# Designs tried in a protein design run: peptides against a protein of PDB entry 3NZW. Part 229

Target 1, 212 residues: chain A of PDB entry 3NZW
Amino acid sequence: TTTLAFRFQGGIIVAVDSRATAGNWVASQTVKKVIEINPFLLGTMAGGAADCQFWETWLGSQCRLHELREKERISVAAASKILSNLVYQYKGAGLSMGTMICGYTRKEGPTIYYVDSDGTRLKGDIFCVGSGQTFAYGVLDSNYKWDLSVEDALYLGKRSILAAAHRDAYSGGSVNLYHVTEDGWIYHGNHDVGELFWKVKEEEGSFNNVIG
Target 2, 222 residues: chain B of PDB entry 3NZW
Amino acid sequence: QFNPYGDNGGTILGIAGEDFAVLAGDTRNITDYSINSRYEPKVFDCGDNIVMSANGFAADGDALVKRFKNSVKWYHFDHNDKKLSINSAARNIQHLLYGKRFFPYYVHTIIAGLDEDGKGAVYSFDPVGSYEREQCRAGGAAASLIMPFLDNQVNFKNQYEPGTNGKVKKPLKYLSVEEVIKLVRDSFTSATERHIQVGDGLEILIVTKDGVRKEFYELKRD

## One batch from the design tools (peptide; made by RFdiffusion4, then SolubleMPNN)

Design b2_p26_3_s4 (from b2_p26_3, 17 letters changed)
Fold by OpenDDE base, seed 5:
Structure b2_p26_3_s4 (fold): chain B 212 residues (1-212), chain C 222 residues (1-222), chain A 26 residues (1-26)
Amino acid sequence: as target 1 above (212 residues)
Amino acid sequence: as target 2 above (222 residues)
Amino acid sequence: STKHYEELEARHYELIGLSQEELLAR
């Protein structure tokens, strides 16, 4: 798995692969590793699929309850805190979660929190999470700047996942791409890694070690 | 060593059509290499136009299906006989499965029905309740044999149109009911020839707006 | 043998029932 999120002048880019593995087998190439918590909030999934899916969906319910009760959207800080405190109660039980809670509120602006099953909760501008995270960081960090255009930022997110998919056997399938703005998240499609690879190779002249 | 689980074999298969869905399963029940029954249905009509199968350890599967059926009953009681939607059913089943996160039901669960737009829907669950809506899924003993075949014949994804907020779906290509039934029959026939845990009979439940129809076909009995 | 699992299950149902205020206070 490789997931990433980063803040830039245009909001947040979220990009994830879609591969699931069972041992040496590819179990699925079409796993959804982004939970659309609400129109303004996304959660990414790395680790145990059931753990992430269950609790991030549960978090969605909590966010809705907050909205109904308080008549305003929950902050990204509060949402991530709820999740973090909940999973911390399972410490030692064997949950496996590496998640990023990404959202936009008027109060906070574009915000990313990393939350994992070890009880870690971090606010930051750039996160890559999963077995391919180092490969993604290699591309992302080298090309990141706050002033990226939306187009360039989307491409950078996609390209970073591609790098991970190319090098990490546990990542691949496709890239699911999101742009989070003040008006909510926008889905920017599912991009097959194979097709994307050849396109990028042709356009950039990269991956010269691969013949074709 | 403590092993509370068994494996009763079998294979299940779900396929979503445009305005229908199919969930099929063989009727063979085995323990190790001994056939317990040649006709033990494992695909069930749970009401509200939802069909369900939980394949693997039969005792766990039966327990899960019973719990879900009970959930449907109580849902009607609590919500003035409101129909349970397929997506709500999926969430309910997730809760049932994840409630046993640390002592899971040893089953691969598939449900089929129609979504709120009247479109065919198939949901597949792992033992601890992660689930996805898919166009097709095979589970059980012969799943590894069938899925590549299904990928070739169906191979479609539920995706949103790029640049939207999830309101616009990409167009899907669907097979007809007749084509799907043929595909299912061919899949199970092939599986029966290659896998000892599959055989005897095939039950196919077809969900349409008119309700659930059941079809039965003989499979090889060796 | 199953006592430990039952305890974890019971704890699960307890935790999912916690209020947001309780969770935020921890």
Scores: peptide ipSAE 0.436, ipTM 0.871, DockQ to the pose 0.022
Fold by OpenDDE base, seed 4:
Structure b2_p26_3_s4 (fold): chain B 212 residues (1-212), chain C 222 residues (1-222), chain A 26 residues (1-26)
Amino acid sequence: as target 1 above (212 residues)
Amino acid sequence: as target 2 above (222 residues)
Amino acid sequence: STKHYEELEARHYELIGLSQEELLAR
């Protein structure tokens, strides 16, 4: 798995691969590793699929309850704190979660929190999470700028996942790409890694170690 | 190490069509290398046009299916006989599975039916309740043999057009019911030839707007 | 032991029922 999120002048880019593995086998190439919690809030999934999916879906319910009760959307800070405190109660039980809670509120602006099953909760601008995270960081950090255009930011997110998919056997399938703005998240499609690879290789001259 | 789990073999297969879905399973039940039964159905009509199979350890599968059926009854009771949607069913099953997160049901669960738009739907679950809606999924002993074949035949790439918020799917070529049934039969026939835990009979449940239809075909008897 | 699993299950159902206030106060 490789998931990433980063803040930039245009909001948040979220990009994830779609491969699931069972041992040495590819179980699925089409796993959705982003949970659309609400129109303004996304959760990413790395680690145990069931743990992430269950609790992030549960979080979605909590966010909805908050909205119904308070007549306003929950903050990204509060949502991530709820999740963090909950999973912390499972400390030692063997949950495996590496998640990013990404959202946009008027009060906070574009906001990313990393939350894991160890009880770590971090606010930040750039996170890559999963077995391919180091490969993603390699590309992302090298090209990241706050002032990226939306187009360039989307491409960078996509390209970073591609790098991970190329090097990490546990990552691949496709890239699911999101842009989070003040008006909510926008899904920017599913990009097949194979097709994307050849396109990027042709356009950038990258991946010269692969003879086509 | 305490291993309370058995493996009763078998294979299940779900395929979603345009306005239908199928869930199929062989009827062989085994323990190790001994055939317990040549006709033990493992695909069930759970009501509300939802079919379900939980393949792996049969005792766990049966328990899970029973719990789900009970959940359906309770849902009707609480909601004035409202039909349970397949997405709600999936969520319910997730809770059932994840409730045993630390002592899981040792099963691969697949449900099939129609979504709220009348489109075929297949949901696949891991033992602890992670699930995804898919166009097709094989589970059980011969899943690794069948899935590559399905990937080639059921070219439903979940490709969404960029900028459409996932609402616009690329046009998929849908298979007819007859084509899907043939595909299922061929898949199980092939699996039976290659895997000792698959055989004897094939039961296919077909879900349409008109309800659930069952078909039975004989497989090789080893 | 089966008892340990039962305890974990009970804990699970307790945790999913926690109020937001309780979760935010931690």
Scores: peptide ipSAE 0.428, ipTM 0.879, DockQ to the pose 0.021; fails the geometry check
Fold by OpenDDE base, seed 1:
Structure b2_p26_3_s4 (fold): chain B 212 residues (1-212), chain C 222 residues (1-222), chain A 26 residues (1-26)
Amino acid sequence: as target 1 above (212 residues)
Amino acid sequence: as target 2 above (222 residues)
Amino acid sequence: STKHYEELEARHYELIGLSQEELLAR
């Protein structure tokens, strides 16, 4: 798995691969590793698929309840805190979660929190999470600027996942791409890794070690 | 060592069409190398145009299906006989499975039906409740034999447009009910030839807007 | 042998029922 999120002048980019593995087998190439919690809030999934999917969906319900009760959207800080504290209560039980809670509120602006099953909760501008995270960081960090255009930021997110998919056997399938703005998240499509690879190779001259 | 799980073999297969869905399973129930039953159905009509199978340890599968059926009844009671949607059913089953996260049902669960737009839908679950909507999924003993074939025939994976040097995939095309049934039959026929835990009979439940119909076919008994 | 699993199951249902205020206070 490779997931990433980063803040820039235009909001937040979220990009994830879609491969699921069971041991040495590819179980699926089409897993959705982004949970759309609400129109302004996304959760990413790394680690145990069931743990992430169940609790982030549950979190969505909690966010909705908050909105109904308080007549305002829950903050990204509060949402991530709820998840973190809940998962922490399972300490020692064997949950496996590496998630990023990404969203926009008027109060906070664009915000990213990393939350994992060890009880870690971190606010930050750039996170890559998963077995391919180091490969993604290699591309992302090298090209990251706060002042990226939306187009360049989207491409950078996509390109970073591609790099991970190329080198990490546990990552692949496709890239799901999101842009989070003040008006909510926008889905920017599913990009097949194979097709994307050849396109990038042709356009950038990258991956010269691969012939054919 | 404590092992509360058994393996009763068998294979299940779900395929979503454009306006229909199919869920099929063989009727063989086996323990180790002994056939317990040559006719033990494992695909069930759960009401509201939802069919379900939980393949693996039969005792766990039966328990899960029973709980889901009860959940459907309670849903009707609480929601003025409202039809349970397939997506809501999937979420409900996730809750049932994840409730036993630390002592899981040893099953691969597949449900099939129609989504709210009348399109065929298949959902597959791991033992602890992660689920995905897919066009097709095989589960059970012969899943590893069948799934690559399904990927090729249903999802057209690894099929490319001629002259593109493998760079352009063929477009997806919907299969007819007849084509899907044939594909299912062929898959199980092939599986029974290669896997001892598959055989005896094949039950296919077909879900359309008109309801659920069931077909039965003989498989090899060896 | 199953007692531990039952405890975890009970804990699960307890946790999913916690209020947001309770969770945020921890």
Scores: peptide ipSAE 0.439, ipTM 0.882, DockQ to the pose 0.022
Fold by OpenDDE base, seed 3:
Structure b2_p26_3_s4 (fold): chain B 212 residues (1-212), chain C 222 residues (1-222), chain A 26 residues (1-26)
Amino acid sequence: as target 1 above (212 residues)
Amino acid sequence: as target 2 above (222 residues)
Amino acid sequence: STKHYEELEARHYELIGLSQEELLAR
C-alpha cells in the first residue's frame, strides 16, 4: 500500500494505490483506500483493511452524529481525535491502522492529521503512509512546493504513487486521486498504473530501466 | 494444538450484470478427503432480493447467514418493513464479521443483489469484514483457479484488440444473463475437474428486479 | 479457552458505543 496527502496553496492532494495483497498473492487491484467520510472529509487506509475500513466508516457515523447534534460539521481535529482515542483503547489488541484524516472546515482550513493504531496523532503538511511510503517520499519531497498549481499538485500526487507502485510489490493497480478544497473534496479519477507508467515514461523520459 | 476451525471446501462465485446479479455455489461439503454431503446448499435467499453465501468453515458460514437473516427481520421491524438495500446489507454484514474480529468467522462471504439504481451488485468480504463492491468474485477452494478466468471473461483483463500490439484494451461490456450462467457453469465444471473439494451440484441464484430465481445443475460426482 | 476472545468481543461492543464526549475528553 501507498497513500499520501499533502497541503499546498490550493488545498490538499490525496493519492492512493488500489492493490490488496494476501501474502504473495494479489487479492485485488481495485481496493478503495480512501473513505469519503463526508463531502469535506477523507480518510486514507493503510495496514489492516478491515480495521481501517470499519473504524473510518464508524468515524463517518460519528461525524454525522456530531453534525446532527451540533448543527455544524465536526472539525478535522475533533474527528481525528475521536479516531485516535478510540483506537488507543485497542492498544495491545492487534489493530493495524495507518490513516490520514484530511479535510476542510471554515475554522481550520485545509487540514491533515495522521492517526495510527499505536495512538500516534500528528498534524502536518505532508504524509506518505504504507509499504511504499519511502518511494513516494522520494518523488514527493523532491518536487514539493507550497506554491504548486492545482494541476501540478495533482500530477505530483499521482506521480509519487506511480513511483511507489513501480518499486513496491505491495502497491499497484491504479491511482485514486482527490483534491480537497474549501468547497469539499473532488475526485480526480482512477488512473491505471500500467497506462500511467507508459504515458509518464513517454512524456518525461523517466523509468529508463524499462525498455519499451 | 487447538484448532476451532474446519474447512468444508466448496467454491462460490458472484457476478454482477447490468440489471441482474448471480451468486453460485457448489453443493459439495467435505472434511479433509471425506465427502460429508453431495447436496448441501451454501447460497441462500435472505429476502429483500439479497442472496448470500459464506464459504469456508460451514458452521461459521451457517451462523453468519442466520445472524444476517435475523438482522434483516430486525431491520424490517425497526424501519416499518423498509427494504434493506444491498449497500446497507454489506455494512450490516461488516458489523457481524468485525464483531468477531478477535475470533473471526472463518469464511469468505459474498452477497449479490441489485443496487438502488437497479444495477447488479456483488460485495465480497474477508473473514473480519473488509468489503468491496466488485463485478465478479470467486471464493473458496477453487477461487484461485477461477478468478483469473473471470478477470479475463468478465473484466476482459489481458484482452487486446487485434493488431494493436497490446496497446488497446478490449472495451468492457456487460454480459447477458445467459452468458453469465454459461460462464458460471463452465467455471465450476473446470473447477470440479481440478479440485477435489468442488463438485456434485451447482446452485445458481439469479437476482433480477422480478426476484430471485434458482437454477440447479449437476457436476461431476467423483 | 475462548473466554479471552469473548472478553475482547464484549469490549468491542462497549467501545463502539462510547459517546463522543467520552472519546474527546481523552
Scores: peptide ipSAE 0.442, ipTM 0.885, DockQ to the pose 0.022; fails the geometry check

Design b2_p26_4_s1 (from b2_p26_4, 14 letters changed)
Fold by OpenDDE base, seed 2:
Structure b2_p26_4_s1 (fold): chain B 212 residues (1-212), chain C 222 residues (1-222), chain A 26 residues (1-26)
Amino acid sequence: as target 1 above (212 residues)
Amino acid sequence: as target 2 above (222 residues)
Amino acid sequence: GIPQPTEVEKRVAALIEKYREEIAKN
């Protein structure tokens, strides 16, 4: 798995691969590793697919309850804290989760929290999570700027996942790409890694370790 | 070594069509190298045009299917006999599986039916309840043999338009029910030849807007 | 409160943890 999220002047970019594995078996090439919690909040999944899928869906329910009770949207901080508190209660039980909770509220602005099953909760500007995270960081950190245009930011997210998919055997399939703004998240499509690879290689002259 | 699970072998296969879905399974049940039964159905009509199979440890599979069938009954009771949608069924099954997160049902679960738009739907589950809607899925002993075949024949992976030098992919299209049934039969025939845990009989449940139809075919018995 | 696992569940959990990548999607 490779997931990433980063803040920039235009909001948040979220990009993830879509490969799921069971041992050496490629279980799926089409897994949705972004959980759309609500129209304004995204969760990413790394680690156990069931743990992430179940509890982030549960989180969505908790967020909805908050909105019903408080008559306002839940903050990203509060949403991530709910999840963090939950997984902390299960600490030592064997949950496997590496998640990012991404959203944009008027109060907080664009906000990303990293939450894992060890009880870690971190607020930050840039996170890559999964077995391919170091490959993604290599591209992302080298090209990241706060002042990126939306177009450039989207491309950078996509390109970083592609790099990870190329080098990490446990990442691949496709890139699912999101842009999070104050008005909510926008889905920017599913990009097949195979097609994307050849396109990028040709346009950039990159990936020269592969002879076409 | 502690092992609370058995393995009863077998293979299951789901394929979604445009306005139909199929879920198929062999009827062989084994323990180790011994055939327990040559006809033990493991694909079930659960009502509301939902068919289900949970392949792996048969005791767990049977328990899970029974619990789901009961869940369907309770859903009708609570919602004035409203039909359970396939997506809601998937969520329900997730809860059943994840409820035993630390003592899982040792099965690969597949359900098939029609979505609310009348389109074929297949959902697959891991033992602890992660699920995905897919066009096709093989599960069980011969899944590793069948799934690549399905990738090629259902999803047209690695197929290209003639004369394009491999640059234009074959366009995706839905298969007819006849084509799907043929693929299922060919898949199980091939699997039976290469895997000792697959054989004896093939039962196919076909879901359409008109209900569930069952077909049965003989497989090799060796 | 959070439900506590039985001894059997603990043993199974250990097994599941050991083989988690092989039996579940990751």
Scores: peptide ipSAE 0.297, ipTM 0.830, DockQ to the pose 0.064
Fold by OpenDDE base, seed 3:
Structure b2_p26_4_s1 (fold): chain B 212 residues (1-212), chain C 222 residues (1-222), chain A 26 residues (1-26)
Amino acid sequence: as target 1 above (212 residues)
Amino acid sequence: as target 2 above (222 residues)
Amino acid sequence: GIPQPTEVEKRVAALIEKYREEIAKN
C-alpha cells in the first residue's frame, strides 16, 4: 500500500494506490483505500484492510451522530481523536492500521491527522503511509512546495503514488486521487498504473530503467 | 502446533453480469486427502435474491451462512419484511466476520445478487470482513488458478484488438448468462484437472430479477 | 465495553496474525 496526503495553498491532495495483497498473492487491484466519511472528511487505509474499513466506517457513524447531536459538523481533530481513542483501547490486540483523516472545517481549515494502531496521532502537512511510503516521499518531498497550483499538486500526488507503485511490489493497480477544498472533497478519478506509467514515461522522459 | 482450523477444500466463483449474477461452487468436500463427500452443496439461496458461499473451513462456513440467514430473518422482523439489499447484506456479513476478529471464520466469502438498480453484483470478503464489490471473484483451493483466467475472460486483461500491435485494448462488455455459464464450467473443468480439492459436481446459482435458478453439472470424480 | 478475547481466542489470534498477510487483505 501507498497512501499520501499533503496540504498546500489550494487545500489537500489525497492520493492512494488500489492494490491489496495476501502474501505474494495480489488479492485485488481495485481496492478503495479512501473512505468517504462525509462530504468534507476522508479517511485513508493502510495495513489490515478489514481493520481500516471496519473502524473508519464506524468512525463515519460516530461523526454522523455528532452532527445530529451537536447540529454541527465534527472537526477533523475530534474525528481523528475518536479513532485514536478507539484504537488505543485495542492496543496490543493486534489491530493494523495506518490511516490519515483529512478534511475541512470552517474552524480548522484544511487539516490532516495521521492515526495508527500504535496509538500515534499526529497533525501535519505531509504524510505518506504504507509499504511504499519511502518511494512516495522521494518524489513528493523533492517537488513539494506550498504554492503549488491545484493542477500541479494533483499531478504530484498522482506521480508520487506512481513512483511507489513502480518500486513497491505491494503497491499498484490504480491511483485514486482526491482534492479537498473548503467546499468538500472532489474525486479526481481512477488512474490505471499501467496506462499512467507509459504516459508519464513518455511525457517526462522518466523511468529510464524500463525499456519501451 | 495449535491449529483449530481445518480445510475442506473446494472452490467457489462469482461473476456479475449486466442484469444477473452467478455464484458457483463445486460439491467436493475433503479433509487432507480424503473425500468426505462428493455432493455437499456450499452455495446457498439465503432469500431476498441473495446467494452466498463461504469456502474454506466448512464448519466455519456453515456457521457463517446460518448466522446470515438468521440475520435476514431478523431484518425482516425489524423492517416490516423489507427486502435486504445486497449492499446491506454485505455490511451485515462484514459485521458477522469482524465480530470474530480475534477468532476469525476461516473462510473466503462471496455473495451475489442484484443491486438496487437491478445490476448484477458480486461481493467478496476476506476472513475478517474486508469486502469489495467486484465483477468477478474466485475463492478457495483453486482460486489462484481460476482468478487469472477470469481476469482474462471477464475483464479482458491482456487482450488487444487484432492488428493494433497491442496498442488498443479489447473493449469491456458484459457477458451473457450463457457466456458466463460456459466460462464457469470451463473454469471448474480446468480446475478439477489440476487440483485434487476440486471436483465431483458443479452447482451454479443464477440470480435474476425473476429469482434464483440452479444448474448442476458433473465434474470428474477422481 | 470492548470485548476481550478468551485465552483460546488469543492463541488463535496469534496464529492468525502469523499468517495475517497471507490470508487477509493488506
Scores: peptide ipSAE 0.287, ipTM 0.816, DockQ to the pose 0.067
Fold by OpenDDE base, seed 4:
Structure b2_p26_4_s1 (fold): chain B 212 residues (1-212), chain C 222 residues (1-222), chain A 26 residues (1-26)
Amino acid sequence: as target 1 above (212 residues)
Amino acid sequence: as target 2 above (222 residues)
Amino acid sequence: GIPQPTEVEKRVAALIEKYREEIAKN
């Protein structure tokens, strides 16, 4: 898995691959590693698919309950705290989760929290999470700046996942791309890694380690 | 040497069509190298036009299917005999599986039916309850043999339009029920030739708007 | 409800977790 999220002047970019594995077996190439909690809040999944899918879906229910009870959307901080508290209760039980809670509220602005099954909860501007995270960081860190245009930021997110998909055997399939703004998240499509690879190679003259 | 699980072999296969879905399984039940039964069905009609199979350790599979059937009954009781949708069924099964997260059902679960728009639907689950909707999925002993074949024949992976020098992919299209049945039969026939845990018989459940139809075919009895 | 492991399940879980990456999707 490779997931990433970063803040920039235009909001948040979220990009994830779609490969799931069981050992050396490619279990799926089409896993949805972003859970759309509400129109303004996203959760990403890395680690155990069941753990992430179950608990982030549960989180969605908790967020909805909050909205009904408090008559306002839950904050990104509060949503991430709910999840963090939950996984902390299971500390040592064997959950495997590396998640990012990304969203926008008027009070917080665009916000990213990293939450993992070790009990870590971090607010930050840039996170790459998964077995391919170092490959993604290599591209992302080298090209990141706060003042990226929306177009450039979207491309950078997509390109970073592509790099990870190329080098990490546990990442691949496609890139799912999101842009989070004050008006909510916008889905920017599913990009097949195979097609994207050849396109990028041709346009950039990159990936010269591959002949063709 | 502690192993609370057995392995009863077998293989299951689900394929979604446009207005139908198919879930198939062989009828061989095996322990190690001994055939326990040559006809032990593992694909079940669970009501509400939902068919289900949980392949792997048969005891766990049977338990899971029974629990789901009970869930269907309770759903009817609680909701004035409302039909359980396939997506709701998937969520329910996730909860059943994840409820045993720390002592999982040792099974690969597939359900098939029609979605609320009348389109064919197949959902697959890992042992602890992660799930996704797919056009096709193979599970069990010969899944590694069949799934690549399905990728090629259902999803048209690595197929290109003639005359395009490999630049244009073959367009996706739904298969007819006849084409799907043929594909299922070919898959299991091939699997039987190469895997000792697959054989004897093939039972296919076809879900349409008219209900569930069953077909049976002989496989090699080796 | 939220699942909570029994003592038996904890022992089994320890064994299962050894093979989790092979039997479950990641």
Scores: peptide ipSAE 0.288, ipTM 0.818, DockQ to the pose 0.065
Fold by OpenDDE base, seed 1:
Structure b2_p26_4_s1 (fold): chain B 212 residues (1-212), chain C 222 residues (1-222), chain A 26 residues (1-26)
Amino acid sequence: as target 1 above (212 residues)
Amino acid sequence: as target 2 above (222 residues)
Amino acid sequence: GIPQPTEVEKRVAALIEKYREEIAKN
């Protein structure tokens, strides 16, 4: 798995691959590793698919309950804390989760929290999470700047996942791309890695280790 | 050595069409190298036009299916006999599986039916309840043999339009019932030839708006 | 409260954990 999220002047970019594996077996190429918690809040999935899928869906329910009780959207901080508290209660039980909770509230602005099953909860501007994270960081860190245009930021997110998909055997399938703004998240499509690779190679002259 | 699980072999296969879905399974039940039964159905009509199979350890599979069937009954009771949708069924099964997260059902679960728009639907589950809607899925002993074949024949993987030098993929299209049945039969026939845990009989459940139809075919009794 | 594993489940979990990558999606 490779997931990433970063803040920039235009909000948040979230990009993830879609491959699931069971050992050396490619279980799926089309896994949805972004959970749409609400129109303003996203969760990403790395680690055990069932653990992430189950508990982030559960988180969605908790967020909805908050909204009903408090008559306002839950903050990204509070949502991530709910998940963090939950997984911490299961510490040592064998959960495998590496998640990012990404969202926008008027109070917080664009916000990213990293939450994992070890009990770590971190607020930050840039995170790559998964077996391919180092490959993604290689591209992302090299090209990141706060004042990226939305177009450039979207491309950078997509391109970073592509790099990881190329080098990490446990990542691949497609890139799912999101842009989060004050008006909510916008889905920017599913991009097949095979097609994307050749397109990028041709346009950039990159990936010269592969003969076309 | 403590091992609460057995492996009864077998293979299951689901394919979604445009307005139908198919879930098929062989009828061989085996332990190690000994055939326990040549006809032990593992694909079940659970009502509300939902068919289900949980392949792996048969005891766990049977238990899971029974629990789901019971869940369907309770759903009807609680919701004035409302039909359980396939997506709701999938969520329910996830909860059944994840409820045993620390002592999982040792099965690969597939359900098939029609979505709320009348389109064919197949959902597959890992042992602990992660699930995905797919056009096709193979599970069980010969899944590794069949799934690549399905990728090629259902999802048209690695197929390209002629004259495009491999640049244009073959367009996706739905298969007819006849085409799907043929693919299923060919898949199981081939699997039977190469895997000792697959054989004896093939039972296919076809779900349409008119209900569930069952077909049976003999496989090699080796 | 949230469910916690029994002792038997812990033993089973240890066994399953050895094969989790083979049987569960990651």
Scores: peptide ipSAE 0.281, ipTM 0.811, DockQ to the pose 0.067

